Peptides against a protein of PDB entry 6TME. Designs and how they scored, part 177

Target 1, 324 residues: chain A of PDB entry 6TME
Amino acid sequence: NRLKRAYIALQAWKKAFYSDPFNTAANWVGPDVCSYKGVFCAPALDDPSVLVVAGIDLNHADIAGYLPPELGLLTDVALFHVNSNRFCGVIPKSLSKLTLMYEFDVSNNRFVGPFPTVALSWPSLKFLDIRYNDFEGKLPPEIFDKDLDAIFLNNNRFESTIPETIGKSTASVVTFAHNKFSGCIPKTIGQMKNLNEIVFIGNNLSGCLPNEIGSLNNVTVFDASSNGFVGSLPSTLSGLANVEQMDFSYNKFTGFVTDNICKLPKLSNFTFSYNFFNGEAQSCVPGSSQEKQFDDTSNCLQNRPNQKSAKECLPVVSRPVDCS
Target 2, 324 residues: chain A of PDB entry 6TME as posed
Amino acid sequence: NRLKRAYIALQAWKKAFYSDPFNTAANWVGPDVCSYKGVFCAPALDDPSVLVVAGIDLNHADIFGYLPPELGLLTDVALFHVNSNRFCGVIPKSLSKLTLMYEFDVSNNRFVGPFPTVALSWPSLKFLDIRYNDFEGKLPPEIFDKDLDAIFLNNNRFESTIPETIGKSTASVVTFAHNKFSGCIPKTIGQMKNLNEIVFIGNNLSGCLPNEIGSLNNVTVFDASSNGFVGSLPSTLSGLANVEQMDFSYNKFTGFVTDNICKLPKLSNFTFSYNFFNGEAQSCVPGSSQEKQFDDTSNCLQNRPNQKSAKECLPVVSRPVDCS

## One batch from the design tools (peptide; made by RFdiffusion4, then SolubleMPNN)

Design b2_p19_6_s3 (from b2_p19_6, 7 letters changed)
Fold by OpenDDE base, seed 2:
Structure b2_p19_6_s3 (fold): chain B 324 residues (1-324), chain A 19 residues (1-19)
Amino acid sequence: as target 1 above (324 residues)
Amino acid sequence: SIEDLHKYTGIPKMEPEEP
């Protein structure tokens, strides 16, 4: 009996709660699991006459606890939303039995350990949100082989380089922000054909931006701020026909910010502050457009306010990194 | 914040159907 298995799983989970401030699981009593708060039942896909637990929504419940292995008994769950809780520990490997998993949101918790590789076992997964946790180690390259619509990884402890497989991703949104990723952005990034938003904020990324970024025709948000990028901005950025928000601030970029970048047709906000740019086109000057907002603060620009001193600029500007 | 990252993002999200 599927509901009986669900009962076992849910009762095990309730026992794994250390704190339930809103008494979310107060009604988690008895065999009628479909009446449980945050538990949603639907007809089984293989037998419409059978009711099964198809979804969990415990978002914003502030529950402290862990995910017990018995959750693997919830084999009919396609939607698992438990964000904004205080769940700790690791994601159980037993969740590999949840072969219908479609949306997995464990964001804003206290999960630890390596990337939850169990997510890679779900053939139908479309949405993965593990942001705002303490996941660590390397990002498995295989994550980008999955047909995901969104990949939220930000605010974790991931390290190492971004996998070259990123170009295989079909995701519209990918966030790497506030991790410890290092190395260069892979050139394969230009192959992300469905990409709308990508965020690299606050990592240890370095090197030159790949020219292939300019192939991201559907990108509306590109944020690479607060990293260690060097060299000039790729001229191919003029190809970002749909970019609205672009941020390169707090890097070590040099060279000239070109007119063709600042005149991008949908550009609304372009921040390139806190770099070592030594020139900018007139179209890049803050206040030059009513439709576009620019920030050129703390660069090495001549005749602009709030720039770095010559002492700060000269050592960097005089030794530009060649990205060719 | 989590909300900040969604400011410009139209991510499809499904909700479970209630019985």
Scores: peptide ipSAE 0.016, ipTM 0.588, DockQ to the pose 0.088
Fold by OpenDDE base, seed 1:
Structure b2_p19_6_s3 (fold): chain B 324 residues (1-324), chain A 19 residues (1-19)
Amino acid sequence: as target 1 above (324 residues)
Amino acid sequence: SIEDLHKYTGIPKMEPEEP
């Protein structure tokens, strides 16, 4: 019996709770698992006459504990939302048995270890949110081979380079922010055909921005702030016809910020502060537009307020990086 | 309902939910 298996799993999970401050699992008693708080049942896909546990929603329950292996018995679960808890340990490999997994949200927890490769085993996965944890190590290239709609990786301990396979991703949203990623952004990024939002904030990324970024015609948010990028902004950024939010602040960019970038038709906010830009077009000047917000603070611009000193600028500006 | 759990179906919000 599928519900019997679910009962075993859920009781094992309840036993794995160290703290349940809201008494979320207080009613997790007896065989009627479909009445359990945060447990949702639906007709099975293979037999509509059979009721199965199809979803878990324990978001914001502040539960301390771990995920026991018995959760692998929840083979009918397609939706697993347990964000904003205090679950620790690793994601059980037994979850590979949850072949219907569609949305997996374990964000805002205390999970540790490498990337949960069990997520790669789910053939129907569309949404992966593992942000605000302590996952570490390299990102497996295979993550971008999956037909995901969203990939949230931010606020973890991931390191190494961003895989070249990123260009294969079908995701509309990808976050890398606040990790330890290093190296260059892969040139294959321009092949992300469905990309709307990508965030690189607060990593150790470096090198020149690839020209292929300009091929991201559907991107609305591009944030590469707080990294170690160098060189000039690619002229191909003029191709970002739908970009609304763009942030290159807190890098080591040099050169001239052009009209072609600042006049992007959907651009609402463009922040390029805390770099070493030595010139900007008039269209890039803060206050030049009522519809657009610009920040050119702390660059090497002439006749602009709040710029770096000549002492700070000269060593960098005099040695421009050739990205060609 | 189970339909209500499809919170992330479609275009997800980028705004991080801070702990």
Scores: peptide ipSAE 0.026, ipTM 0.691, DockQ to the pose 0.236
Fold by OpenDDE base, seed 5:
Structure b2_p19_6_s3 (fold): chain B 324 residues (1-324), chain A 19 residues (1-19)
Amino acid sequence: as target 1 above (324 residues)
Amino acid sequence: SIEDLHKYTGIPKMEPEEP
């Protein structure tokens, strides 16, 4: 009996709550689990005459507790949304039994441990949100082999290089921001055929930007700010026909910011402040356009306000990194 | 229903503020 298994799982979960400020689980009593607050039932896919627990929504419940292994009994769950709680511990490996998992959102919690590899076991997963937790260690390359639409990893403790498999990803949105990722952006990034938004903010990424970024024809948001990138901006960035928001601020870029980049047809905001650029086209100058906003603050530009001193610029500008 | 769940849960925006 599927509902009986669900009852066991949900009662075990209720027991695992340390605090339920809004009394969300107050009505989690009795065998009628479909009446439980935040529990949603639907006809089973294999037998429409059988009612099963198909979804969980406990978003913004501020519940403190952990996820017990009995949650693996919720084998019919396709939607699992428990963001903005205070759940701690690890994601149970028993969740591998939830083979219908489609949307998994555990963001804004207190989860710890390595990347929840159980997510890799879900063949139909399309949405993965684990941001604003304390996950650590390496990002498994297999995550990008999955047919995901959205991958939110930001605001964790991930410490690794970005896998080369990123080019295989079908995701439209990927966030790496505010982790401890290191190394270069893989050249395979240009193969992300469905990519619309990618954010690398506030990591320890370094090296030159790969030329292949210019192949991201569908990208609307590209933010690589607050890293350790070096060299010149790739000339191939002129290929970003749909980019609207672009941020390269707080890096160690050098060279000339070209007209071809600043005149991108959909560009709305381009921030390249706090680098070591020694020249910019007139089209890149803040205030030069009403449709585009630019920030060139704290570079090595001549005849521009709020630039670095010659003393600070000379050691870097005189030794440009060759990315060729 | 699961359809209702989709309607009410939504998709989080990129880089939301921490609660």
Scores: peptide ipSAE 0.029, ipTM 0.714, DockQ to the pose 0.247
Fold by OpenDDE base, seed 3:
Structure b2_p19_6_s3 (fold): chain B 324 residues (1-324), chain A 19 residues (1-19)
Amino acid sequence: as target 1 above (324 residues)
Amino acid sequence: SIEDLHKYTGIPKMEPEEP
């Protein structure tokens, strides 16, 4: 019965293919769905004597088509990997029936519409990758209430502010890069207890960086480049004991880049170029260390190469934003 | 087990890079 439902779903999906350049679904014929290319069966969790469709892997198949509602019949699927295809449309609401969903990767496709809220209905979801699509609108706050290990949102059309609920996230990796997010980074960010990597690259984020960033003791990668951040770097950044890669480039930061930041014990690369910093500690100077790489290009630093003109600097440096 | 499926489908690379 369960494999019969899977057969119905998979045949409906095959019918929804507009193009299959690699003939991935060529063997999708007959009731033996476990022999289908990209379909993986396993013993059911509730009955080990019953074989069920537990995984889909169609990564890099370049398939054009859409996800039909009949995919909701794949109720035993825990792994759904269909990245690097040309699937379009929306994620079907019928996927709410896939209560075992553990890893959902629809990245690098042509999906559109709002955030796929059906992902919020999956109680066991640990990995969510929807990057490189055309999802739009606001990010639901509830996404961070889920016990996810990774959240990939980059390269979409998401807008509005980052939810305050971000602090509730247990994810080790979160990407916001290349969207249209605006507003400030929530102060609750410091509560992300498992965070290792976070990237905000290429959004419309603004305001001062919250001091609470310094509480991210496990963070190894922090990239806030290509935004509209202002003010000085928080002194609390000295608390980032494990940061290896840090990028604040292409913002509107001002003030002094301190020793306490540049001497972080595990810091490997620190890029703060294309800002309005008016001073830096000697430890921040490119070439001052063999084990650390720095980039101070295009700031308002004295006696450094490739800096902004006085004309560009003076209006900003003379009116620093007070983040206190 | 789900772990067995990872052997067949692969474990997703949890890094902020292109898919």
Scores: peptide ipSAE 0.020, ipTM 0.662, DockQ to the pose 0.434

Design b2_p19_6_s4 (from b2_p19_6, 6 letters changed)
Fold by OpenDDE base, seed 1:
Parts: structure tokens; C-alpha cells; sequence
Structure b2_p19_6_s4 (fold): chain B 324 residues (1-324), chain A 19 residues (1-19)
């Protein structure tokens, strides 16, 4: 019996709770698992006359504990949302048996270890949110081979370079922010045909921005702030016809910020502060537009307020990086 | 409902909550 298996799994999970401040699992008693708080049943896909546990929602329950291997018995679960808890340990490999997994949200917990490769085993996965944890190591390149809609990786301990396979991703949203990623952004990024939002904030990324970024016609948010990028902004950024939010602040960019970038038709906010830009078009000047907000603070711009000193600028500006 | 759980798809990249 599928519900019997679910009962075993859920009781094992309840036993794995160290703290349940809101008594979320207080009613997790008896065989009627469909009545359990945070447990959602639906007709089975293979037999509509049979009810199965199809979803878990324990968001914001502040539960301390771990995920026991018995959760692998929840073979009918397609939606697993347990964000904003205090679950620790690793994601059980037994979850590979949850072949219907569609949305997996374990964000804002205390999970550790490498990337949960069990996520790669789910053929129907569309939403992966593992942000705000302590996952570490490199990203498996295969993550971007999956037909995902969203990939949230931010606020973890991931290291190494961003895989070249990123260009294969079908995701509309990808976040890398606040990790320890290094190296260059892969040139294959321009092949992300469905990309709307990408965030690189607060990593150790470096090198020149690839020209292929300009091929991201559907991107609305591009944030590469707080990294070690160098060189000039690619002229191909003029191709970002739908970008609304763009942030290149807190890098080591040099050169001239052009009209072609600042006059992007959907641009509402463009922050390029805390770099070493030595010139900007009039259209880039803060206050030049009523519809657009710019920040050019702490660059090497002449006749602008709040710029770096000549002493700080000269060593960098005099040695521009050639990205060609 | 189970359909309500799909609301997380396409959400903004950052949460106000920190670990």
C-alpha cells in the first residue's frame, strides 16, 4: 500500500525532528497521512482511484532535524517544499526513488556536503532551490543539461568554475550569488535561450565578460556585481533589448561606458559604481533620465562627484586590460 | 491545495531570510 509506505516515511521523519516549535507534526498520528499538516494527497497518476502523497509543504516551520532515508518511500511526491527550517545533514540518496519530483525546495536550511547529486536523477525536475545552505564543492556540469526552469544556488559554499554546460540550460532564472565561484563566465552563456534572470553577485569571478552575453535577448536581470571582472564592458551588451536591472558594481572594469548600453530600451536601473571606468556617455550620467536610474560612484570619471583619487586610478587606468 | 505549491516557480532570486 502506497499510503502505508508514506506513513512509515512520515513517522520516521517525525522521529528525526529535534525541535518542532510550531508543533507542525502534532497531528502526524495514525494511518491517515493525508490529514497530516503539510502533507498533500492527490490521485495517483497511474490509478486515479488511489490517493497518494503527492506534495510536502513544511515551509517556514522552523523545524530542526534531518532528512531520514525513509523519505525515499514517498515515491509519489512531486512537490517537496521544506524551506526556512533548520534541517541539517545531507540530502538522502534514497530520494532517487522519487521519480516524479517536479519542484524541490530545501532552501534556507542547514544542509551540508557536496551538491545533492540525487537531484540529477529526477527526470521531471523543473524547479531546484537549494539556496541559503552550506552546500560546497563544485557544481556538476550535468545540472545544466537538465530541463529546469529555475536553478537557485545562491548563498552556499560552492567553489570552482562555472561549468561550460551552462549554455545548455533551459532555465529562466539561475542564481550563483554569494558563493565562491572563480574563473571566467563561460562564453556558452549566450546560448541560454530562455534566460530571464542571472545573478553572479559576490563571488570570485574574474576575467573579461564574454561578448556572448549580448545574445541574451530575453534577460531582464543581469547582476555581476562584487566580483573581480576586468576590461571594458562588451559592446555587444547593446543587444540586451529586455534588460531592466543591470549591475556591474564592485569590480575592476575599465574603459568607457557607452550610449549603446545606457540607452537600452527597457533599462530601468544600471549600476556600474566602484570600478575604474574613465569615461561615460552623457546618457549614463545619473539624473540624465527620468526613467532610468544610474550609479557611477567611485570610478575614475572626470568632472563627476564621488570618484576615486588620481592616485588610485592611475595605476589601473594606465594599464587597461585588452579583452580582444 | 497541491496546485498552490507551484507558486515558487520563477520567484525572485533572493530571500530576505538568512541562515
Amino acid sequence: as target 1 above (324 residues)
Amino acid sequence: SIEDLHKYTGIAPFKPEEP
Scores: peptide ipSAE 0.024, ipTM 0.676, DockQ to the pose 0.191
Fold by OpenDDE base, seed 4:
Order: structure tokens, then sequence, then C-alpha cells
Structure b2_p19_6_s4 (fold): chain B 324 residues (1-324), chain A 19 residues (1-19)
């Protein structure tokens, strides 16, 4: 019965294909769905004697089409990987029936509409990858209430502020890059206990960086480049004991880049170019270390090459934003 | 196999493929 439902779902999906350039679904014929290319069966969790469709892998199939509501019949699917296709439309609400969903990867497609709230209905979801789509609107704060390991949101059309609930996230990796997020980074960010990598690149974020960033002891990658951040770098950044890659470039930061930041023990790359920093410690100077790479280009630094003109610097440097 | 699908869950900040 479960495989019959799966057959119905998969045949409906095949019918929803507009283009299958690699003929991925060519063998999607007949009731033996477990033989379908990209369909993976396993013993059911509730009855090991029953074979069910447990996973879908259509990654890189370049399939054009949409996700029909009949996919909700795939109730045993825990792994759904359909990245690098040309699927369009919205994520069907019927997928709420896939209560075993563990990994959901629809990245690099042409999905549109608001955040797929159906993802919030999956109690066991650990991996959410919706990057490189056209999802829009606000990010539901509830996403960070989920016990996710990874949240990939980059390269979409998300707007509004980053929810304060971010601090509740258990994710090790979160990407916000290349969206339209605005406002400040929530102070609650420091509560992200498992965070290793966070990327804010290319948004409309602004304000001062919260001091609480310094509490992210396990962060290895912190990229806040290409935003509208202002003020000085928090002194608490000295607490980033494990940061390897740090990028603050293309913002409106001012002040002094301190030794405490540039001497972070695991720091390998620190880019703070294209800001309005008016000073840097010797340890921050490019070429000062063999182990660390720095970029101080296009700031307001004295006696450094490739800096902004006095005309560009003076109005900003003379009116530093107080983040205290 | 279904177990192999987890191998595709490599965590990286960015996907190599561009839209």
Amino acid sequence: as target 1 above (324 residues)
Amino acid sequence: SIEDLHKYTGIAPFKPEEP
C-alpha cells in the first residue's frame, strides 16, 4: 500500500516534468518504484518487513517542472534532495505529511513564494537547504526554533529583519547571504551555542555589530561583508577563539582595528577592506604575518596604500557612530 | 543507497553552482 502511494506520487511528479534532459525519469515506469532512478527504498521504521520509499535524490538532474501535491503521498521519505534542477512554483503544503523529513534540499532551483512554512511542520528536520531560489518575504522566526543542524537561505529574495529567535538555533551553519535582509543583527546571536559558520554577505543589514558576537566561541567563519554596518568593531570579537575566516569588507565601519582581533589564534583570513577604519594595529597590516592574510584596502588608514581620499574619509571619520 | 544520500549533505556556506 505504501509503495502504491509512492507510485501514484512519483507518476504524478513525472507528469509534472516539463523537461528531463538526462532522461532521469525514463525508467519511472511500472509499480516497482524502488527501481526508479533517484528513488531509494528502505525498510519502514514502523515495520521492517515493509519496504518504503525513504529517499529521493534527483540532484543535478536539470529537470524542469514543478512539485505536485501528490508528493505528499511519499509519507516515508526522510531524505529529499532535488538540488540543481529547474523546478518552479511553490513547495506543496501536502509535504507536511512527510513527517519523517530529515534532510530537505531544494537548493538551486526556481522556487518562488514565501518561505516554505511546510518545513516548520517537520519535527525531525535537521538539514534545510533552500538556497539559490526565489523565495521571498520575511523569514519566519519559528525556523530557529527547529532543531536544525544547517540552515541555508542564501541567494533568495528574503526581506525584513533577521528574527531574534536566531539565538535559539542549534544550527552549526546558517547562511543569510545575498538576500534583502535589513536591520541589525540580533543581540541574541551570541546564544547560538553550536554555531560554526554564519554568513551575512550582501544584504541590507545595518547598525552596529552586537557585542554578543564575541560569545560565538565555536565560530570558524564569520562573514558580514557587503552590508551597511556602522561603528567600531566590537572589542568582544577577541573572544572568537576559533575564527579562521572573518570578513567585514564593504561596510561603513569606523574606528581602530585592534591587535586583539588581528591576533586571534586561529585567524587565517581577515578582510576589513572598503570601510572607513582610521587606524589599525601593526598585527593587522597585510604582510605582517606569514600565517594570516589581511586586507585593509580602501579604508581611511594613514600611510597605507590604496586608501580612500581625505574627502571621502573626513565626513565619516569625523562623525563616528557610537555603538555604546 | 539511502545511506549514501547523507554523503550529499556536505555542509558548505555556498554552493559552487550559480543560478
Scores: peptide ipSAE 0.031, ipTM 0.702, DockQ to the pose 0.206
Fold by OpenDDE base, seed 2:
Structure b2_p19_6_s4 (fold): chain B 324 residues (1-324), chain A 19 residues (1-19)
Amino acid sequence: as target 1 above (324 residues)
Amino acid sequence: SIEDLHKYTGIAPFKPEEP
């Protein structure tokens, strides 16, 4: 009996709660699991006459606890939304039994350990949100082999380089922000054919931006701020025909910000402040456009306000990194 | 913040159907 298994799982989970401030699980009593708050049932895919637990939504419940291995008994769950809680520990490996998993949102919790590799075992996974946790270590390259629509990794403790397999990703949104990623952005990034938004904010990324970024013609948001990027902006950025929000602030970029970048047709906000740019086209000057917002603060620009001192600029500007 | 990212991404998980 599938509902019986679900009952066992849900009762085990209730026992794993340390705190339930909103009494979300107060009605988690008895065998009728489909009446449980945050539990959603649907006809089974293999037998429409059988009702199964198909979804969990405990978003914003502020529940403290952990995910017990018995959750692996929820084999019919396709939607698992438990964001904005205080769940701790690791994601149970037993969740590999949830072969119908489609959306997995454990964001804004207190999960720890390495990347939850169990997510890689789900053949139908389309949405992965593990942001705002304490996941650590390397990002498995295999994550980008998944046919995901969205990958949210931001605000964790991930380290090492971004896998070159990123180019295989079919995701429209990928966030790396506020981790400890290092190294260069892989050149394979240009192969992300469905990419709309990518965020690298607040990592330890370095090196030159790959020219292949210019191949991301569907990108609307590109944020690489607060890293250690060097060199000039790639001229190929002129290929970002749909970019609306672009942020390169708080890096170590040098060179000239070109007209071709600042005149991108859909560009609404371009922030390149807190770098070492030594020149900009007139089209890049803040206030030059009514349709575009620019920020050139704290660069090495001549005849512009709020720039770095010559003392700060000279050591960097005089030694430009050649990205060729 | 999570909300800030959602402002740009516009992608959120689908909610399960009510019984």
Scores: peptide ipSAE 0.020, ipTM 0.618, DockQ to the pose 0.098
Fold by OpenDDE base, seed 3:
Structure b2_p19_6_s4 (fold): chain B 324 residues (1-324), chain A 19 residues (1-19)
Amino acid sequence: as target 1 above (324 residues)
Amino acid sequence: SIEDLHKYTGIAPFKPEEP
């Protein structure tokens, strides 16, 4: 019965293909769905004697089409990987029936519409990758209430502010890069207890960096480049004991880059170029260390190469934003 | 195998956009 439902779903999906350049679905014929290319069967969790469709892998198939509602019949699917295709439309609400969903990767497709809220209905979801699509609108706060290990949102059309619920996230990796997010980074960010990598690149984020960033003891990658951040770097950044890659470039930061930041014990790359910093510690100077790479290009630093002109610097440096 | 699917969930902040 379960495989019969899977057959109906998979045949409906095949019918929804506009183009299959690699003939991935060429063998999608007959009732033996477990033999279908990209379809993986496993014993059912509730009955080991029953074989069910547990996984889909159509990665890099370049398939053009859409996800039909009949995919909701794949109720035993825990792994859904269809990245690097040309699927369009929206994620069907019928996928709410896939209660075992554990890994959902629809990245690098042509999906549109708001955030796929059906992902919020999956109680066991651990991995969500929707990057490189055309999803738009606000990010639902509830996404961070889920016990996710990774959240990839980059290269979409998301807008509005980052939800304050971010602090509730248990994810080790979160990407916001290349969207249209605005506002400040929530102070609750410091509560992300499992965070290793967070990327904010290329948004419209602004304001001061919250001091609470310094509480991210496990973070190894922190990239806030290409935004509109202002003020000085928080002194609490000295608490980032495990940070290896840090990028604050292409913002509107001011003030002094301190030894406490540049001497972070595991820091390997620190880019703070294209800002309005008016001073840096000797430990921050590019070439000062063989173990660390720094970039101080295009700031307001004295006696450093490739800095902004006095004309560009003076209006900003003379009116520093007070983040206190 | 289904176990092999987990290898496709490599955690990296970016992956190249493929045409």
Scores: peptide ipSAE 0.026, ipTM 0.670, DockQ to the pose 0.170

